Peptides against a protein of PDB entry 3OAK. Designs and how they scored, part 6

Target 1, 145 residues: chain A of PDB entry 3OAK
Amino acid sequence: DDLEQYLDEKILRLKDEMNIAAQLDIDTLNKRIETGDTSLIAMQKVKLLPKVVSVLSKANLADTILDNNLLQSVRIWLEPLPDGSLPSFEIQKSLFAALNDLPVKTEHLKESGLGRVVIFYTKSKRVEAQLARLAEKLIAEWTRP

## One batch from the design tools (peptide; made by RFdiffusion4, then SolubleMPNN; aimed at target 1 P80 D83 S124; its pose is not in this set)

Design b1_p30_1_s3
Fold by OpenDDE base, seed 2:
Structure b1_p30_1_s3 (fold): chain B 145 residues (1-145), chain A 30 residues (1-30)
Amino acid sequence: as target 1 above (145 residues)
Amino acid sequence: EGLTKEELEEAEKEAEKLVELEEEAEKKKK
């Protein structure tokens, strides 16, 4: 199926772009720490965020997103940065909103590692209350009654 | 079907590692 193949390739390309953006930001922050150059700012994820949000919001892409483990890249974007900081509030808010609307299954949580990261957001001292509550909601939904 | 109790506990243990990482990184930054 040409359409299915096209969609798979589209998601896989985005996944790669997300991973690259995350690594570039990590590299920037590590260099900032090593050199003390405070002018170094990590911007790659923020620049790519609109595209990520656009894709994650498409209902017709849900299966492709989940089947290609795009959630692994979402997890990576949510993880703490080298200096212990969190991704921007906008990234957090947007990704959690998207996660709330996706039909995430247990298998997707396992293969992406998303579960541990969302739980982290319920424990972190740096997370805003509204997002911590949303994280707790997601964990509750993903937990077998 | 959601995460079992055991799976949740394992994920929580892994989450704690991230918490420690966050705290250690912050201390190291100072």
Scores: peptide ipSAE 0.508, ipTM 0.899, DockQ to the pose 0.630
OpenDDE base, seeds 1, 3, 4, 5: peptide ipSAE 0.499, 0.483, 0.496, 0.499; ipTM 0.897, 0.891, 0.897, 0.897

Design b1_p30_2_s1
Fold by OpenDDE base, seed 2:
Structure b1_p30_2_s1 (fold): chain B 145 residues (1-145), chain A 30 residues (1-30)
Amino acid sequence: as target 1 above (145 residues)
Amino acid sequence: GLSKEELEEAEKYAEELLKKEEEFEKKLKE
């Protein structure tokens, strides 16, 4: 199916873009630490966020998103940075909102490793209460028999 | 849903991240 192939390629491209954005932000932050240049700001994920949210919000892309393991890149974006800091609040809020509307199944959690990161958000003291509650909701749903 | 074993493994990883976060917080205070 030509449309299916087109959509697969679109999602895979986004997946790559997300991974690159995450790595570039890490590189920026590491360089900031090494050089002391406080003008270096990690902005790649934030810049790409609107596109990510747009894709994740489309119901007709849900199967394509899940089948191509885009959730792995979502997991990467949600993970703490190497120094232990968290991604921006806006990224957290947007991604958790999107996850809440996706028909995520156990197999997708296994492929992406998303579950372990979301559990982290239920326990972190630096996570906003509203997002911690949403994380708890997701975990409860994903652990149902 | 996720099995007990899978959940435990996930929680173990989460604890590792929490430790890293605590270390970060300590550095912020130094």
Scores: peptide ipSAE 0.395, ipTM 0.854, DockQ to the pose 0.806
OpenDDE base, seeds 1, 3, 4, 5: peptide ipSAE 0.393, 0.388, 0.393, 0.388; ipTM 0.854, 0.851, 0.853, 0.852

Design b1_p30_2_s2
Fold by OpenDDE base, seed 2:
Structure b1_p30_2_s2 (fold): chain B 145 residues (1-145), chain A 30 residues (1-30)
Amino acid sequence: as target 1 above (145 residues)
Amino acid sequence: GLSEEELKEAEEEAEKLLKKEEEAEKKEKE
């Protein structure tokens, strides 16, 4: 199936791009800490966010997204940064919104590690209340019988 | 959905992230 193959490749490429963006931002922040150069700003994830949101919002890509473990990259983007800070509010908001519309199954949570990160967002003192509520909602949904 | 055990495991991993956050914050303040 040419279409399925194309979609798989598309998602896998995005997954790779997301991972690279995350690592580049980490590298930037680490360098900032090491050098004290406050002009260093991590922006790779933010730059890629529109593309990520576009893909995650497509219902016809849901199966491909889940089957290729794109949620692992989503998890990575949501994790705390080296300095203990969180990703931008916009990233958080956009990703949680997207997660709310995906038919995430237990197996996807396990293979991506997304569950632990979302739980983190329910407990972190640095998370905005509205996003903490969204995190709580997701956890509640994922723990249903 | 996630079983109670699976949820507990995820919570334990979440605690690791929380600890990481705390440690990173501490380091930044030094």
Scores: peptide ipSAE 0.489, ipTM 0.888, DockQ to the pose 0.679
OpenDDE base, seeds 1, 3, 4, 5: peptide ipSAE 0.484, 0.473, 0.485, 0.480; ipTM 0.887, 0.883, 0.888, 0.886

Design b1_p30_2_s3
Fold by OpenDDE base, seed 1:
Structure b1_p30_2_s3 (fold): chain B 145 residues (1-145), chain A 30 residues (1-30)
Amino acid sequence: as target 1 above (145 residues)
Amino acid sequence: GLSKEELEEAEKYAEEKLEEEEKFEKLKKL
């Protein structure tokens, strides 16, 4: 019980950090659009990515990750940015790899909205072929009865 | 898995984002 509580708190803290990082990057890009200052670079998600990957890759955290809807934050990180661009290739690659190893269920897809975002990645011309194929694999798995 | 309704919503979402993507690419060429 103590361990479960500790893990829940850990995941919820990460979820908060992810959401903050995403918003800061959005703010940076919106400001870049508004001011034309091309020196403004959105780096908050990239800075946090190693921690996210570390957590998502741990099998013992899978239940905690899914139960606390961390996938919603993953979805947010995968969303197109205000300037129409996609998150960095490294973010895409890392998150899709992590998703491939998680036992994602229907309820997790519904509460996170992850399905529609990944479907988008199967269609976007800006997505690298390797990642598009992985996205297709995920969708195929998630559409099974 | 994903329901028919969820897939339909996903298609609408994708269409919207793809239109934005196209707009983005056009703006880059200006």
Scores: peptide ipSAE 0.415, ipTM 0.843, DockQ to the pose 0.792
OpenDDE base, seeds 2, 3, 4, 5: peptide ipSAE 0.406, 0.400, 0.384, 0.411; ipTM 0.837, 0.833, 0.827, 0.839

Design b1_p30_3_s1
Fold by OpenDDE base, seed 2:
Structure b1_p30_3_s1 (fold): chain B 145 residues (1-145), chain A 30 residues (1-30)
Amino acid sequence: as target 1 above (145 residues)
Amino acid sequence: SHMEKLAEEAKRLMEEAEKEYEEILKKLEE
């Protein structure tokens, strides 16, 4: 199916872009630590966020998103950074909102590692209360027998 | 340092989260 192939390629490209953005931000932060240059700010994920949200919010892309394990990249974006910091509040809020509308199944959680990270957000005291509650809701929904 | 403490905390919590998730999955698979 031509449309299916097109959508797969689109999602895979986004997946790559997300992974690159995450790595670039890590590199920026590491360089900031190494050089002490406080002008270095990790902005790649934030810059790409609107595109990510746009894709994640499209109902017709849900199957493609899940089948291509885009949630792995979502997981990567949500993970704490090497310096112990968390992704920006906007990234957290946007991604959790998007996740709330996706028909995520246990199999997707396993292959992406997303479940572990979302549980982390229920545990970290640095996470905004509203997002922690949403994380709890998601875990409860995803892990129902 | 403060950053080191945050990193260690994050690591610890991620490990705990992993354990909890594994336990949940175990229960779901039974």
Scores: peptide ipSAE 0.613, ipTM 0.923, DockQ to the pose 0.845
OpenDDE base, seeds 1, 3, 4, 5: peptide ipSAE 0.613, 0.612, 0.611, 0.611; ipTM 0.923, 0.923, 0.923, 0.923

Design b1_p30_3_s4
Fold by OpenDDE base, seed 1:
Structure b1_p30_3_s4 (fold): chain B 145 residues (1-145), chain A 30 residues (1-30)
Amino acid sequence: as target 1 above (145 residues)
Amino acid sequence: SELEERREEAEKLLKEAEEEYEKILAELEK
């Protein structure tokens, strides 16, 4: 119906914006690596983060979020960057918090690739202990028989 | 270099994570 269509479009637009932001940050960091210009700072995801958090926190959007595979964009945002670093702590913290409140199922993990990345966060020494523990919790919950 | 080390570490851990994830999924699908 009209509402469903509206919500789908809303989520898909955000998904697109997230993907663009991620790519722009990747481009920035690649250029930084290539040129050695340390003044180049990837800021696009950080700028968009408040909007992402706002949407992810809406209970009424949960089904739409999951059905439209927004978690794929979340996965992209959490992936290591070209220089081997991780996204900002704030991005990590915000996204993991949002994930903790979403009714994520195994099927969503498969289609998004999020499971792999979250497991990565349980393993990386560059991840804050609190987030590593949360990642472990999420994996345990998502992979229960 | 530090850059190379970070990239290699990330790549290694992502690979390990993928393998672990696949094992988990395989177990769930039994």
Scores: peptide ipSAE 0.651, ipTM 0.934, DockQ to the pose 0.847
OpenDDE base, seeds 2, 3, 4, 5: peptide ipSAE 0.650, 0.649, 0.649, 0.648; ipTM 0.934, 0.935, 0.934, 0.934

Design b1_p30_4_s1
Fold by OpenDDE base, seed 1:
Structure b1_p30_4_s1 (fold): chain B 145 residues (1-145), chain A 30 residues (1-30)
Amino acid sequence: as target 1 above (145 residues)
Amino acid sequence: KEEFWKKAFEEGEKLAEEAEKAYEEYLKKL
């Protein structure tokens, strides 16, 4: 219906915005690596984060989020950056919190690639302990029979 | 599901190793 169409378009627009933000941050960090200019700061994802959190936290959008594979963009935002660094602590914290409240199924993990990235957060030595524990919690829940 | 998770764990571990290596290499260039 009209509402369903509106929600799909809303999620797809956000997905596009997230992908653009991720690419801009990658470009910034690649330039920092190339030039050595450590004053270059990737902040496009951080700027968009409030909007992402707002959408992900809405229970009535869960089906739309999952059906449109928004988790692929979430995965992209969580991936290590070209310099090997991680996305900001706030991004990690917010996204993991949001994931904890979504009814994520194996099929969504397959189509998004999110599973291996969350596992990465359980293995990385540079992840804050509290977020590593949250990542472990998610994996434990998703691997339940 | 079992095969999926087996692969996911392998890939996740590799990603962690690669990210650490990339970070170390970046530090060497600074």
Scores: peptide ipSAE 0.665, ipTM 0.940, DockQ to the pose 0.900
OpenDDE base, seeds 2, 3, 4, 5: peptide ipSAE 0.660, 0.659, 0.663, 0.663; ipTM 0.940, 0.939, 0.940, 0.940

Design b1_p30_6_s2
Fold by OpenDDE base, seed 4:
Structure b1_p30_6_s2 (fold): chain B 145 residues (1-145), chain A 30 residues (1-30)
Amino acid sequence: as target 1 above (145 residues)
Amino acid sequence: MEEIKEEQEEAKKILEEAEEEWKKWLESQE
């Protein structure tokens, strides 16, 4: 199927872009810690966020997103940063909103590692209340028998 | 730097707790 192949490639490209953005931000923050240069700002994920949100919000891409384990990259984007901080509120909000509309199954949680990270967001005191509640909602839905 | 260290330690602690809960959930699915 030509369309399926096209969509797979599209998602895989985005997945790669997301991973690169995450790593660049990590590198920036590590350098900031090492050098003390506060002018170093991690912005790669923020720059890519609109594209990520656009893709994640498309219902017709849900199967492709899940089948290609894009959630692994979502997990990476949500992980705590080298300095112990969390990704920006907008990143958190956007990704959790997108996750709420995806038909995520147990297999996707296992292969992506997303479950562990979302649980983290139910526990961290640095997470905004509204997002913590949403994280709890997701965990409750995903852990249902 | 002390603040960063504390935040790192806190994040590590919570992540470990999250990992434990996730493992328990996985076990319950088996």
Scores: peptide ipSAE 0.604, ipTM 0.915, DockQ to the pose 0.927
OpenDDE base, seeds 1, 2, 3, 5: peptide ipSAE 0.601, 0.602, 0.602, 0.599; ipTM 0.915, 0.914, 0.914, 0.914

Design b1_p30_7_s4
Fold by OpenDDE base, seed 5:
Structure b1_p30_7_s4 (fold): chain B 145 residues (1-145), chain A 30 residues (1-30)
Amino acid sequence: as target 1 above (145 residues)
Amino acid sequence: SEMDKRFEISLENEEKEEEERKRREEEEEE
């Protein structure tokens, strides 16, 4: 119906915005590395984060979020940057909190690649202990029969 | 995949940093 279509379009627009933000931050980082200009700061994901959190926290959008594979963009935001560094702690914390409240199923993990990233967060020494534990919890829940 | 490569880079960097930290600590104890 009209509402369903509206919600799909809204989520797809956000997905595109998230992907653009991630790429712009990568471009900024790469330019910083190439030029040595330390004034270059990747801020696009941080600027968009409040909107992302707002959408991910809405129970009435859960089905639309999962059906349109918004978790792929969440995965992209959680990935290490090309230099191996991690996204900001606030981004990590916000996204893991949102993931904990979503009814994520195995099919959504396969479509998004999210499972592989969360496993990484159980291994990295740069991840805060509280988030590493949450990552372990999520993996345990998603692998239950 | 590109994602897997970034995981490897990240973990390798962590290992190198840890090794350098241990080396510095050993030198400071001498």
Scores: peptide ipSAE 0.455, ipTM 0.808, DockQ to the pose 0.890
OpenDDE base, seeds 1, 2, 3, 4: peptide ipSAE 0.453, 0.453, 0.455, 0.452; ipTM 0.806, 0.805, 0.807, 0.805

